# Peptides against a protein of PDB entry 5YCA, part 8

Target 1, 132 residues: chain A of PDB entry 5YCA
Amino acid sequence: RSLPAERNPLYKDDTLDHTPLIPKCRAQVIEFPDGPATFVRLKCTNPESKVPHFLMRMAKDSSISATSMFRSAFPKATQEEEDLEMRWIRDNLNPIEDKRVAGLWVPPADALALAKDYSMTPFINALLEASS

## One batch from the design tools (peptide)

Design b1_p12_2_s2 (made by RFdiffusion4, then SolubleMPNN; from b1_p12_2, 4 letters changed)
Fold by OpenDDE base, seed 2:
Structure b1_p12_2_s2 (fold): chain B 132 residues (1-132), chain A 12 residues (1-12)
Amino acid sequence: as target 1 above (132 residues)
Amino acid sequence: SAMSLDELEAAP
């Protein structure tokens, strides 16, 4: 696969300590037709453009939105590039499609594999360790 | 229908 050329400068250093990010995460309850579900989210702001994205975790099973990871890591990616990566994830990882929310969601181990590829390891570790 | 990621991020 081929990842987009430009990456969010927020993720320039994949080796940073993740623990300061943990208290920045926030849990929220979302009401769906079949009942409530809790999500944990971490606001990630591009230091150059000042555009924020939220990394998202389903609290119950710790699934992480791979789509949100990709969009945060590669803010200038085309739809074709996103589609290509999502296809790769389907073919190589273990994503789930939840009927309540859009995008591909992956289990923690897969999220960390993607985080390594996207240079987002501290942020995903923090998101996974945050309370819900 | 499924909630979009934008809607999920914007939810209070």
Scores: peptide ipSAE 0.488, ipTM 0.913, DockQ to the pose 0.959
Fold by OpenDDE base, seed 5:
Structure b1_p12_2_s2 (fold): chain B 132 residues (1-132), chain A 12 residues (1-12)
Amino acid sequence: as target 1 above (132 residues)
Amino acid sequence: SAMSLDELEAAP
Protein backbone atom coordinates (compact mmCIF):
# COMPACT_ATOMS: atom_id res chain seq x y z
CA ARG B 1 0.00 0.00 0.00
CA SER B 2 0.94 3.64 -0.39
CA LEU B 3 0.71 5.96 2.58
CA PRO B 4 0.41 9.74 2.19
CA ALA B 5 3.64 11.57 1.43
CA GLU B 6 3.57 14.05 4.30
CA ARG B 7 3.53 12.89 7.90
CA ASN B 8 2.85 14.90 11.05
CA PRO B 9 6.25 16.09 12.32
CA LEU B 10 5.13 15.14 15.83
CA TYR B 11 5.96 11.57 14.83
CA LYS B 12 9.50 12.14 13.55
CA ASP B 13 11.03 9.66 16.02
CA ASP B 14 9.36 6.30 16.65
CA THR B 15 11.91 5.30 19.30
CA LEU B 16 11.24 7.92 21.98
CA ASP B 17 10.33 6.98 25.55
CA HIS B 18 6.54 6.76 25.83
CA THR B 19 6.26 7.03 29.61
CA PRO B 20 6.05 10.84 29.78
CA LEU B 21 2.93 10.64 27.61
CA ILE B 22 1.00 8.34 29.94
CA PRO B 23 -0.13 11.03 32.41
CA LYS B 24 -1.28 13.17 29.49
CA CYS B 25 -4.00 10.67 28.66
CA ARG B 26 -7.52 11.32 29.93
CA ALA B 27 -10.47 9.03 30.50
CA GLN B 28 -13.98 10.14 29.60
CA VAL B 29 -17.37 8.53 30.02
CA ILE B 30 -19.73 8.94 27.10
CA GLU B 31 -23.42 8.17 27.37
CA PHE B 32 -24.90 6.17 24.51
CA PRO B 33 -28.44 4.94 23.93
CA ASP B 34 -27.51 1.50 25.25
CA GLY B 35 -25.51 2.83 28.19
CA PRO B 36 -22.24 4.50 29.14
CA ALA B 37 -18.83 3.66 27.71
CA THR B 38 -15.40 4.86 28.80
CA PHE B 39 -12.78 6.10 26.36
CA VAL B 40 -9.18 7.07 26.94
CA ARG B 41 -7.83 9.85 24.76
CA LEU B 42 -4.45 11.44 24.12
CA LYS B 43 -4.19 14.91 22.63
CA CYS B 44 -1.60 15.05 19.86
CA THR B 45 -0.75 18.49 18.52
CA ASN B 46 1.11 19.01 15.26
CA PRO B 47 4.05 21.20 16.29
CA GLU B 48 4.01 23.11 13.02
CA SER B 49 0.32 23.64 12.29
CA LYS B 50 -0.75 23.58 15.97
CA VAL B 51 -3.76 21.49 14.96
CA PRO B 52 -4.65 18.84 17.56
CA HIS B 53 -6.04 15.37 17.05
CA PHE B 54 -7.08 12.95 19.75
CA LEU B 55 -5.96 9.35 19.71
CA MET B 56 -8.78 7.24 21.13
CA ARG B 57 -8.99 3.95 23.03
CA MET B 58 -12.08 2.09 24.17
CA ALA B 59 -11.32 1.39 27.80
CA LYS B 60 -13.15 -1.93 28.01
CA ASP B 61 -11.36 -3.88 25.27
CA SER B 62 -8.47 -1.49 24.49
CA SER B 63 -9.56 -1.07 20.86
CA ILE B 64 -7.85 1.90 19.23
CA SER B 65 -9.34 4.16 16.59
CA ALA B 66 -7.31 3.49 13.47
CA THR B 67 -9.11 6.33 11.75
CA SER B 68 -7.93 8.80 14.38
CA MET B 69 -4.39 7.45 14.09
CA PHE B 70 -4.40 7.97 10.35
CA ARG B 71 -5.84 11.46 10.55
CA SER B 72 -3.27 12.46 13.15
CA ALA B 73 -0.35 10.94 11.27
CA PHE B 74 -1.31 12.30 7.87
CA PRO B 75 -2.92 15.72 8.30
CA LYS B 76 -2.91 16.50 4.58
CA ALA B 77 -4.30 13.17 3.42
CA THR B 78 -7.22 13.17 1.02
CA GLN B 79 -10.44 11.32 1.64
CA GLU B 80 -9.41 8.89 -1.09
CA GLU B 81 -6.14 8.17 0.70
CA GLU B 82 -7.97 7.58 3.96
CA ASP B 83 -10.47 5.28 2.27
CA LEU B 84 -7.65 3.33 0.67
CA GLU B 85 -5.90 2.84 4.00
CA MET B 86 -9.12 1.85 5.75
CA ARG B 87 -9.71 -0.75 3.04
CA TRP B 88 -6.19 -2.05 3.58
CA ILE B 89 -6.85 -2.30 7.31
CA ARG B 90 -10.06 -4.24 6.67
CA ASP B 91 -8.21 -6.62 4.36
CA ASN B 92 -5.05 -7.13 6.42
CA LEU B 93 -5.87 -6.51 10.10
CA ASN B 94 -8.74 -7.27 12.45
CA PRO B 95 -10.82 -4.11 12.76
CA ILE B 96 -14.21 -3.77 14.37
CA GLU B 97 -17.02 -1.43 13.49
CA ASP B 98 -18.81 -0.30 16.62
CA LYS B 99 -22.38 0.87 16.20
CA ARG B 100 -21.87 3.63 18.76
CA VAL B 101 -18.85 5.38 17.25
CA ALA B 102 -17.60 6.03 13.74
CA GLY B 103 -14.39 4.81 12.10
CA LEU B 104 -12.43 1.59 12.27
CA TRP B 105 -11.24 0.36 15.64
CA VAL B 106 -8.47 -2.19 15.96
CA PRO B 107 -7.17 -4.38 18.79
CA PRO B 108 -3.93 -3.43 20.56
CA ALA B 109 -1.65 -5.63 18.45
CA ASP B 110 -3.05 -4.17 15.24
CA ALA B 111 -2.79 -0.67 16.66
CA LEU B 112 0.89 -1.23 17.36
CA ALA B 113 1.40 -2.56 13.85
CA LEU B 114 -0.18 0.59 12.45
CA ALA B 115 1.82 2.69 14.90
CA LYS B 116 5.02 1.27 13.46
CA ASP B 117 3.85 2.10 9.95
CA TYR B 118 2.85 5.63 10.99
CA SER B 119 5.84 6.18 13.33
CA MET B 120 3.50 6.60 16.33
CA THR B 121 4.73 3.79 18.60
CA PRO B 122 5.40 5.91 21.73
CA PHE B 123 1.96 7.49 21.54
CA ILE B 124 0.09 4.23 21.10
CA ASN B 125 2.08 2.58 23.89
CA ALA B 126 1.17 5.45 26.20
CA LEU B 127 -2.48 5.30 25.20
CA LEU B 128 -2.61 1.56 25.86
CA GLU B 129 -0.92 1.84 29.26
CA ALA B 130 -2.98 4.76 30.57
CA SER B 131 -5.54 4.12 33.30
CA SER B 132 -9.26 4.30 32.66
CA SER A 1 -26.64 6.85 14.36
CA ALA A 2 -23.01 6.44 15.36
CA MET A 3 -21.21 9.31 17.04
CA SER A 4 -18.63 10.92 14.76
CA LEU A 5 -14.99 11.01 15.78
CA ASP A 6 -15.17 14.80 15.89
CA GLU A 7 -18.07 14.61 18.32
CA LEU A 8 -16.22 12.07 20.42
CA GLU A 9 -13.18 14.34 20.56
CA ALA A 10 -15.34 17.29 21.53
CA ALA A 11 -17.08 15.47 24.37
CA PRO A 12 -16.02 16.60 27.87
Scores: peptide ipSAE 0.487, ipTM 0.913, DockQ to the pose 0.939
Fold by OpenDDE base, seed 3:
Structure b1_p12_2_s2 (fold): chain B 132 residues (1-132), chain A 12 residues (1-12)
Amino acid sequence: as target 1 above (132 residues)
Amino acid sequence: SAMSLDELEAAP
């Protein structure tokens, strides 16, 4: 597959210690028609553009939004590039499509595989270890 | 319908 050429400079170093990011995560309860669900989110701001994105985890099963990861990692990606990557994820990983929320959500192991590809391992480790 | 990612990120 072909990932976008330009990556968010926030993710320039994939080897950083993730532990300082853990307390920056926040839990939120969202009300859905069939009941409440808790999400954990981490605000990630592009240091050049100052545009923020939230990385998202479902608290119950630790599924991570792959769509949000991609959009944060590749700020100048086209819709075609996103569609191509989402198709690759469907074909090669184990995503779910939850009826309550949009995008592709992947289990922790898949999220960490994507994190390596997107150079955002510390951020995903922190998101997975944060309390809910 | 499903909540969009933008709406999820904006939720309190």
Scores: peptide ipSAE 0.486, ipTM 0.913, DockQ to the pose 0.950
Fold by OpenDDE base, seed 1:
Formats: sequence, C-alpha cells, structure tokens
Structure b1_p12_2_s2 (fold): chain B 132 residues (1-132), chain A 12 residues (1-12)
Amino acid sequence: as target 1 above (132 residues)
Amino acid sequence: SAMSLDELEAAP
C-alpha cells in the first residue's frame, strides 16, 4: 500500500519515550442511546499547523480508532487516500465497526502495527497504558 | 446513528 507523502511533524521520531504522554491522556464518559461508554483520548497537536487531533481508545476493550490515527498522522491526506488505507485495514487487520461511533477501530496489537507504519508508537503506547 | 469522530473528539 501507499501512505500519504506528508506526515505530521509531531511523529518525526518513533523511538521517543512514551511515558511522559501517559498523564496527558484523559478519560471521558460518553452517553449513547444504549448506555454510557468510556473513552480515553490523547490530544495530539501538529507543531506546524497547531491543529489538534485526538487519538481515541475505547476503555472497555482497548480498541483504538485507526481513523483518528490516520487523520492525525496524515493531515493533508485526501478522502481517497483515507478510504484506501481503511480498505487496507479491513483486508489485513482485525477492525471493528461499532454502531455507536464512526470509523474503524482496531485491537491493541493492530493499533501498534499501524503506529509503526505511521511513526506513532510512543503515542499509541501511552494511550494504551493510560488509566480509564 | 453513529457519533462522528469529530463529535467524539469535541465531547467534553
């Protein structure tokens, strides 16, 4: 597959220590028609554009929003590029589509695989280790 | 209807 050419400068170094990011995560309870669900989120701000994206984890099963990862990693990606990557994820990983929330959500191992591809490993490690 | 990612990110 081909990922977008330009990546968020926030993710220039995939080898950084993730532990300082853990306390930056925040848990939140979202009310849905069928009941509440807790999410853990990590605010990731592009240092150049100053535009933030939130990386998201479902607290219950630790699923990570692959869509949010992609959008954060590739701020100039087209919808077509996103669709292509989401198709790749469907075909090669183990995503779920939750009826409560949009996008593809992947289990921790898949999230870390994507994180490696997107150079986001410290951020995903922190998100996974944060309390809920 | 599923909550959009934008809405989820905007939720307090």
Scores: peptide ipSAE 0.489, ipTM 0.913, DockQ to the pose 0.947

Design b1_p12_2_s3 (made by RFdiffusion4, then SolubleMPNN; from b1_p12_2 with P1A T4S E6D)
Fold by OpenDDE base, seed 1:
Structure b1_p12_2_s3 (fold): chain B 132 residues (1-132), chain A 12 residues (1-12)
Amino acid sequence: as target 1 above (132 residues)
Amino acid sequence: APMSLDELEAAP
């Protein structure tokens, strides 16, 4: 597959220690028609554009929003590029389409695989280790 | 309809 050419400079170094990011995560309870659900989120700000994206984890099963990962990693990606990657994820990983929230959500192992591809491993590790 | 990611990110 082909990923977008330009990546968020926030993710220039995939080898950084993730532990300082853990306390930056925040848990939040969202009310849905079928009841509340807790999410853990990590604010990721593009150091050049100053535009933030939130990486998102479902607290209950630790599913990570692959869509949010992609949008954070590739700020100039087209919708077509996103659609292509989401199709790849559907075909190659184990995503969940939740009825409550949009996008593709992937289990931790898949999230870490994507994180490697997107050069954002420290951020996903922190998100997974944060308390809810 | 599911909550959009934008809406989820905007939620307090």
Scores: peptide ipSAE 0.584, ipTM 0.932, DockQ to the pose 0.940
Fold by OpenDDE base, seed 4:
Structure b1_p12_2_s3 (fold): chain B 132 residues (1-132), chain A 12 residues (1-12)
Amino acid sequence: as target 1 above (132 residues)
Amino acid sequence: APMSLDELEAAP
């Protein structure tokens, strides 16, 4: 597969200690037609553009939004590039399509695999370890 | 319809 050429400079170093990011995560309860669900979110601001994205984890099963990861990692990606990556994820990983929220959601192991590809490992580790 | 990611991010 082909990933976008330009990556968010926030993720320039995949080897950083993730623990300082843990307290930056926040849990939120969102009401849905079938009941409430808790999400854990981590605000990730592009240091160059100052545009924030939120990395998202479902508290219940620790599924992480792959779509949000991609959008944060590749701020200049085209819709076509996103579509290609999402198709790749469908074909190669174990995504979950949740009726309550859009995008592709992947289990923790898959999220970490993507994190390696996107150079987001510290951020995903922190998101996974944060309390809900 | 499912909540969009933008809406999810904007949720309080």
Scores: peptide ipSAE 0.584, ipTM 0.932, DockQ to the pose 0.925
Fold by OpenDDE base, seed 3:
Structure b1_p12_2_s3 (fold): chain B 132 residues (1-132), chain A 12 residues (1-12)
Amino acid sequence: as target 1 above (132 residues)
Amino acid sequence: APMSLDELEAAP
């Protein structure tokens, strides 16, 4: 597959210590028609554009939003590029499509595989280790 | 309908 050419400069170094990012994560309870669910979120701001995105984890099963990862990693990606990557994820990984929230959500191992591809491993490690 | 990612990020 071909990923977008320009990546968020926040993710220039995939070897950073993730520990300092853990306390920056925040848990939130969201009410849905069938009951509440807890999410853990990490605010990631592009240092050049100053545009933030939130990386998202479902607290219960540690599923990570692959869609949010992609949008944060590739700020200038087209809709066609996103669609192509989401198709690749469907074909090669183990995503779920939750009835309560949009996008593709992947288990921790798949999230870490994507994180390596997107050069955002420290951020996903922190998100996975944060308390809920 | 499922909550959009934009709505999820905006939720308190």
Scores: peptide ipSAE 0.580, ipTM 0.932, DockQ to the pose 0.925
Fold by OpenDDE base, seed 2:
Structure b1_p12_2_s3 (fold): chain B 132 residues (1-132), chain A 12 residues (1-12)
Amino acid sequence: as target 1 above (132 residues)
Amino acid sequence: APMSLDELEAAP
């Protein structure tokens, strides 16, 4: 597959220690029609544009929003590029489509595989290790 | 309808 050419400079080094990012994560309870659900979120700010994105984890099953990962990693990607990547994820990984929240959500192992491809491993490790 | 990712990120 082909990923977008321009990547968020926040993710220039995939080898950094993730532990300083853990306390930056925050848990929040969201009310849905069928009841509350807890999410863990990590604010990721592009150091050049200063535009933030939030990486998201479902606290209960540790599913990670692949869509949010992609949008953070490739802030100038087109909708077509996103659609192509999401199709690849459907065909090659194990995503779920939750009825409460939009986007593709993937289990931890798949999230880490994507993180390697997007050069954002420290951020996903931190998000997965944060308490809820 | 599911909550959009933008709404989820903006939620308090």
Scores: peptide ipSAE 0.582, ipTM 0.932, DockQ to the pose 0.945

Design b1_p12_2_s4 (made by RFdiffusion4, then SolubleMPNN; from b1_p12_2 with P1A T4S)
Fold by OpenDDE base, seed 3:
Structure b1_p12_2_s4 (fold): chain B 132 residues (1-132), chain A 12 residues (1-12)
Amino acid sequence: as target 1 above (132 residues)
Amino acid sequence: APMSLEELEAAP
């Protein structure tokens, strides 16, 4: 598959130690019609544009928002490029479409595979290890 | 309808 050419400079080094990012994660309880659910989120700010995105984990099963990963990694991606990548994820990984929240959500192993492709491994490791 | 990702990010 073809990923967008320009990547968020925040992710220039995939080999960084992830442990300093763990305490930067925050848990939040969201109220839904069928009850509350906890999410863990990590604020990721593009150092050039200063635009933030939040990487998101469902606390209960550790599913990660692949859509949010893509949008953070590729700030200049077109809708067509996003649609193409989401289709690839559907065809090659094990995503879920949750009734409560939008986007594609993937299990931890799939999230780490995407993180390698998007050069954001330290951030996903931190998000997965953070307490909820 | 499911909560949008934008709404999720904006939630307190």
Scores: peptide ipSAE 0.599, ipTM 0.934, DockQ to the pose 0.941
Fold by OpenDDE base, seed 5:
Structure b1_p12_2_s4 (fold): chain B 132 residues (1-132), chain A 12 residues (1-12)
Amino acid sequence: as target 1 above (132 residues)
Amino acid sequence: APMSLEELEAAP
């Protein structure tokens, strides 16, 4: 597959220690029609543009929002590029579509595979290790 | 309808 050409400079080094990022994660309880659900999120700010995105994990099953990962990693991606990547994820990984929240959500192993592709490994490791 | 990711990210 072809990923967008320009990547968020926040992710220039995939080898950084993830442990300092763990305490930066925050749990939040969101009320849905069928009851509350807890999410863990990590704020990721592009150091050049100063635009933030939140990486998101469902606390219950540790599913990670692949859509949010993509949008954070590739801030200038077109909708078409996103759609192509989401289709690739559907075809090659094990995503779920949750009735409560939009986007594709992937299990931890798939999230780490994407993280490697997007150079986000420290951030996803931290998000997965954070308490909820 | 499901909550958008933008709304989820914006939630306190």
Scores: peptide ipSAE 0.602, ipTM 0.935, DockQ to the pose 0.906
Fold by OpenDDE base, seed 1:
Formats: C-alpha cells, sequence, structure tokens
Structure b1_p12_2_s4 (fold): chain B 132 residues (1-132), chain A 12 residues (1-12)
C-alpha cells in the first residue's frame, strides 16, 4: 500500500522509550445512550504546526482508533488517502466499527502493527499501558 | 449516529 509522503515530525524516531508518555495519558468517561464508556487518550502535538491530535483507546477492550492514528501521523493526507488506508485496514487487519464512536478501531496487536508502519510505536505502547 | 472522532477528542 501507499502511505502519505509526509509524516508528522513528532514520530521521527520510532525507537524512543515510551515510558515517559504513560503518565501523559488521561482516562475519560464518556456518556453514550447505552451507558458510559471509558477512553484513554494521549495528546500528540505536531511540533511544527502545533496542531494536536488525540490518540484514543477504549479502556474496556483496549481497541485503538486507527483513524486517529492515521490523522495524527499524516497531517497533510487527503480524504482519499485516508479512505484508501482505512480500506486496507478493513481488508488486512481486524477492525471494528463501534456504534457509539466513529472511525475504525483495532485491537492492540493491530494497533502496534499500524504503529510500526506509521512510526508511532512509543505512543501506542504508552497508550496501551496507561491505566484507565 | 456515532460520536465523531472530533467530538470525542473535544470531550472534557
Amino acid sequence: as target 1 above (132 residues)
Amino acid sequence: APMSLEELEAAP
């Protein structure tokens, strides 16, 4: 597959220690029609543009928003590029489409696979290890 | 309708 050419400079080094990021994660309870659900989120700010994105984990099953990962990793991606990647994820990984929240959500193993592709491994490791 | 990711990010 073809990923967007320009990546968020925040993710220039995929080998960094993730542990300092763990305490930066925040648990958040969101009220939905069918009841509350807890999310863990990590604020990721592009050091050049200063635009933040939040990486998101469902606390219950540790599903990670692949859509948010992509948008954070590729800030200049077109909608078409996003759609193509989301289709690839559907075809090659094990995403879920939750009725409560938009986007594709993937289990931890898939999230880490994407993290490798997007050079986001420390951030996803931290997100997965954070308490909820 | 599901909550958008933008809304989720903006939630307190």
Scores: peptide ipSAE 0.601, ipTM 0.935, DockQ to the pose 0.924
Fold by OpenDDE base, seed 2:
Structure b1_p12_2_s4 (fold): chain B 132 residues (1-132), chain A 12 residues (1-12)
Amino acid sequence: as target 1 above (132 residues)
Amino acid sequence: APMSLEELEAAP
């Protein structure tokens, strides 16, 4: 697979300590037709463009939105590039498609594998360790 | 219909 050429400068260093990011995470309860669900979110702002994206975790099973990871990591990616990566994820990882929310959601181990590829390991570790 | 990621991010 080919990842987009330009990456969010927020993720320039994959070796940073993740612990300062943990208290920046926030839990929220979202009401769905079949009942409430809790999500944990981490606001990630591109230091150059100042455009924020939220990394998202389902509190119950710790699934992470791979789609949100990709969009945060590659802010200039085309739809074709996103489609290609999502296809790769379907073929190589263990994503789920939740009926309540859009995008591909992956279990923690898969999220960390993607985080390594996208150079955003500290952010995913923090998101996974945050309380709900 | 599932909630979009944009809607999820915007949720209070």
Scores: peptide ipSAE 0.599, ipTM 0.934, DockQ to the pose 0.949

## One batch from the design tools (peptide)

Design b1_p13_1 (made by RFdiffusion4)
Fold by OpenDDE base, seed 2:
Structure b1_p13_1 (fold): chain B 132 residues (1-132), chain A 13 residues (1-13)
Amino acid sequence: as target 1 above (132 residues)
Amino acid sequence: PPMTLEELAEKFE
């Protein structure tokens, strides 16, 4: 597969210690037609553009939004590039299409695999370790 | 239909 050429400079170093990011994560109960669900989010701001994106985890099963990861990592990606990556995820990982929230949601192991590809490992580790 | 990620993000405090 081909990932977008330009990556969010926030993710320039995949080897950083993730622990300082843990307290920056926040949990919140969100109401849906079928009932409440708790999400954990980490606000990630592009240091150059100052545009923020939330990385998101479902508290109950620790599923991570792969779509949110992609959009944060590749802020200049086209819709076609996103579609291609989401198809790759469907073909190679174990995503779930949740009825409550759009995009692809992946289990922790898959999220960490994507994090390595997107240079986001510290951020995903923090998101997974944060309390709900 | 599912909520978009943008809509979910707007609900975060």
Scores: peptide ipSAE 0.751, ipTM 0.960, DockQ to the pose 0.880
Fold by OpenDDE base, seed 3:
Structure b1_p13_1 (fold): chain B 132 residues (1-132), chain A 13 residues (1-13)
Amino acid sequence: as target 1 above (132 residues)
Amino acid sequence: PPMTLEELAEKFE
């Protein structure tokens, strides 16, 4: 597969210690028609554009939003490029399509595989280790 | 239909 050419400079170093990011994560209960669900999020701001994106984890099963990862990693990606990557994820990983929140959600191991591809490993490790 | 990621993000305080 071909990932977008321009990556968020926030993710320039995949080898950094993730532990300082853990306390930056926040948990919040969100109300849905079928009941409440807790999400853990990490606000990631592009240091050049100053545009933020939230990386998101479902607290209960630790599923990570692959779609949010992609959008944060590749701020200038087109919808077509996103669709192409989401198809790759469907074909190669184990995503779920949640009834409550859109996009593809992947289990922790798949999230870490994507994180390696997107150079986001410290951020995903922190998101997974944060309390809910 | 499921909530969009943008809509979910707007709910975060």
Scores: peptide ipSAE 0.751, ipTM 0.960, DockQ to the pose 0.883
Fold by OpenDDE base, seed 5:
Structure b1_p13_1 (fold): chain B 132 residues (1-132), chain A 13 residues (1-13)
Amino acid sequence: as target 1 above (132 residues)
Amino acid sequence: PPMTLEELAEKFE
């Protein structure tokens, strides 16, 4: 598949140690009609544009928002490019469409596969290891 | 309907 040409410079090095990012993650309980759910988030700021995006994990089953990963990695991507990638994820990985929060959510193994493709491995490792 | 990712982000403190 083809990914957008311009990537967030925050993710220039996929080999960096993830452990310093773990304490930067934050957990929060969010209330929904069917009850509370805990989310873990990591604020990722583009060092050039200074625009932040949150990477998001559902604490209970460790599902990670693939949509948030894509939007953080490719801040200049069009909606059409996002739609194409989400279709690829549906066809090749094991995403779920959660009833409470929009976008595609993927299990940890799929998140790490995407992280490799998007050069986000340290950030996803930190998000997965953070406490909730 | 599901909450958008933007709406969820706005709830984070």
Scores: peptide ipSAE 0.751, ipTM 0.960, DockQ to the pose 0.865
Fold by OpenDDE base, seed 4:
Structure b1_p13_1 (fold): chain B 132 residues (1-132), chain A 13 residues (1-13)
Amino acid sequence: as target 1 above (132 residues)
Amino acid sequence: PPMTLEELAEKFE
């Protein structure tokens, strides 16, 4: 597959210690028609553009929003590039499409695989370890 | 229809 050329400079170093990011994660209960669900999020701000994106985890099953990861990693990606990557994820990983929240959600192992590809490993490790 | 990621993000405080 072909990932977008320009990556968020926040993710320039995939080897950083993730532990300082853990306390930056926040848990919140969101109300849906079928009942409440808890999400854990990590606010990730592009140091150049100052535009933030939330990385998101469903507390119950630890699913991570792959779509949100992609959008944070590749801020200048086109919709076509996103669609291409989402198709790759469908074909190669184990995503779920949740009835409550759009996008592709992947289990922890898949999230870490994507994190390696997107150079986001510290951020995803922190998101997975944070309390809900 | 499912909530968009943008809509979910707007709910975070």
Scores: peptide ipSAE 0.752, ipTM 0.960, DockQ to the pose 0.866

Design b1_p13_1_s1 (made by RFdiffusion4, then SolubleMPNN; from b1_p13_1, 6 letters changed)
Fold by OpenDDE base, seed 3:
Structure b1_p13_1_s1 (fold): chain B 132 residues (1-132), chain A 13 residues (1-13)
Amino acid sequence: as target 1 above (132 residues)
Amino acid sequence: SPLSLEELEALFE
């Protein structure tokens, strides 16, 4: 597959220690028609554009929003590029399409695989280890 | 219909 050419400078180094990011994560209960659900999120600000994106984990099953990862990693990606990557994820990983929140959500192992591809490993490790 | 990711982000405090 072909990923977008320009990546968020926040993710320039995939090898950094993730532990300082853990306390930056926040948990919040969100009410849905079928009941409450807790999300853990990590605010990630592009140091160049100053635009923040949230990386998101469903606390119950530790699913991570792959779509949010992609959008954070590739701030100039087109919708077509996003669609292409989401199709790749469907074909190669184990995503779920949750009825409560849009986008593709992937289990921790898949999230870490994507994190490696997007150079986001410290951020996803932190998100996965944060308390809920 | 699920919330969009943008809508979910808007709910975060």
Scores: peptide ipSAE 0.760, ipTM 0.961, DockQ to the pose 0.865
Fold by OpenDDE base, seed 5:
Structure b1_p13_1_s1 (fold): chain B 132 residues (1-132), chain A 13 residues (1-13)
Amino acid sequence: as target 1 above (132 residues)
Amino acid sequence: SPLSLEELEALFE
């Protein structure tokens, strides 16, 4: 598959130590019609544009929002490019479509595979290790 | 219907 050409400069180095990012993660309980759910999020700000995106984990099953990862990694991606990547994820990984929150959510192993492709490994490692 | 990602982000403190 082809990914968008321009990537968020925040993710220029996939080999950085992730541990300083762990305490920057935050857990929050969100109320839904079927009950509460805890999300862990990490605010990721593009150092050039200063536009923030949140990476997100469902605390209960550790699912990560692949859609949020893509949007953070590729700030200039078109909707068509996003749709193509989401189709690739459906065909090649193990995503779920949650009834409470939109987008594709993937298990930790799939999230780390995507993180490697998007050069986001430290950020996803931190998000997965953070407490809820 | 599920919350959009934008709506969820708006709830984060």
Scores: peptide ipSAE 0.760, ipTM 0.961, DockQ to the pose 0.866
Fold by OpenDDE base, seed 2:
Structure b1_p13_1_s1 (fold): chain B 132 residues (1-132), chain A 13 residues (1-13)
Amino acid sequence: as target 1 above (132 residues)
Amino acid sequence: SPLSLEELEALFE
């Protein structure tokens, strides 16, 4: 597959220690028509553009938004590029489509595989280790 | 219908 050429400079080093990011994660209960659900999120700000995005995990099953990962990693990606990557994820990983929140959500192992591809490993490790 | 990711982000404090 072909990933977008320009990546968020926040993710320039995939080898950094993730532990300092753990306390930056926050848990929040969100109300849905079928009841409440807890999400853990990590605010990630592009140091160049100063635009923030949230990486997010469903607390109950630890699934992580692959779509949010992609959008954070590739801020200049087109919708077509996103669609192509989401198709690749469907064909090669184990995503779920949640009735409460849109996008593709992937289990922890798949999230870490994507994190390696997007150079986001410290951030995903922190998100997975954070308490809910 | 599900929330968009943008709508979910808007709910985060």
Scores: peptide ipSAE 0.759, ipTM 0.961, DockQ to the pose 0.879
Fold by OpenDDE base, seed 4:
Structure b1_p13_1_s1 (fold): chain B 132 residues (1-132), chain A 13 residues (1-13)
Amino acid sequence: as target 1 above (132 residues)
Amino acid sequence: SPLSLEELEALFE
């Protein structure tokens, strides 16, 4: 696979301590037709463009939105590049497609594998360790 | 149908 050439400058250093990010995570209950679900999210703002994206985890099973990770990591990616990466994830990892929210959601181990590829390990570690 | 990711983000406070 080929990842997009330009990466969000927020993720320039994959080796940073993640612990300061933990208290920046927030939990929120969202109401769906089949009942409430809690999401833990971390607001990540591109320091150059000032455009924010949320990294997000389903509290119940710790699934993380791989699609949101990709969109945050690669702000100039085309839809075709996103589709290519999502196909790779389907073929190589263990994603789920949730009936409540779109995109691919992956278990913690897969999220950390993607985080390494996208240079966002501190952010995913924080998101996984945050309370719900 | 499921919420889009954009719709979910719009709900976050």
Scores: peptide ipSAE 0.760, ipTM 0.961, DockQ to the pose 0.853

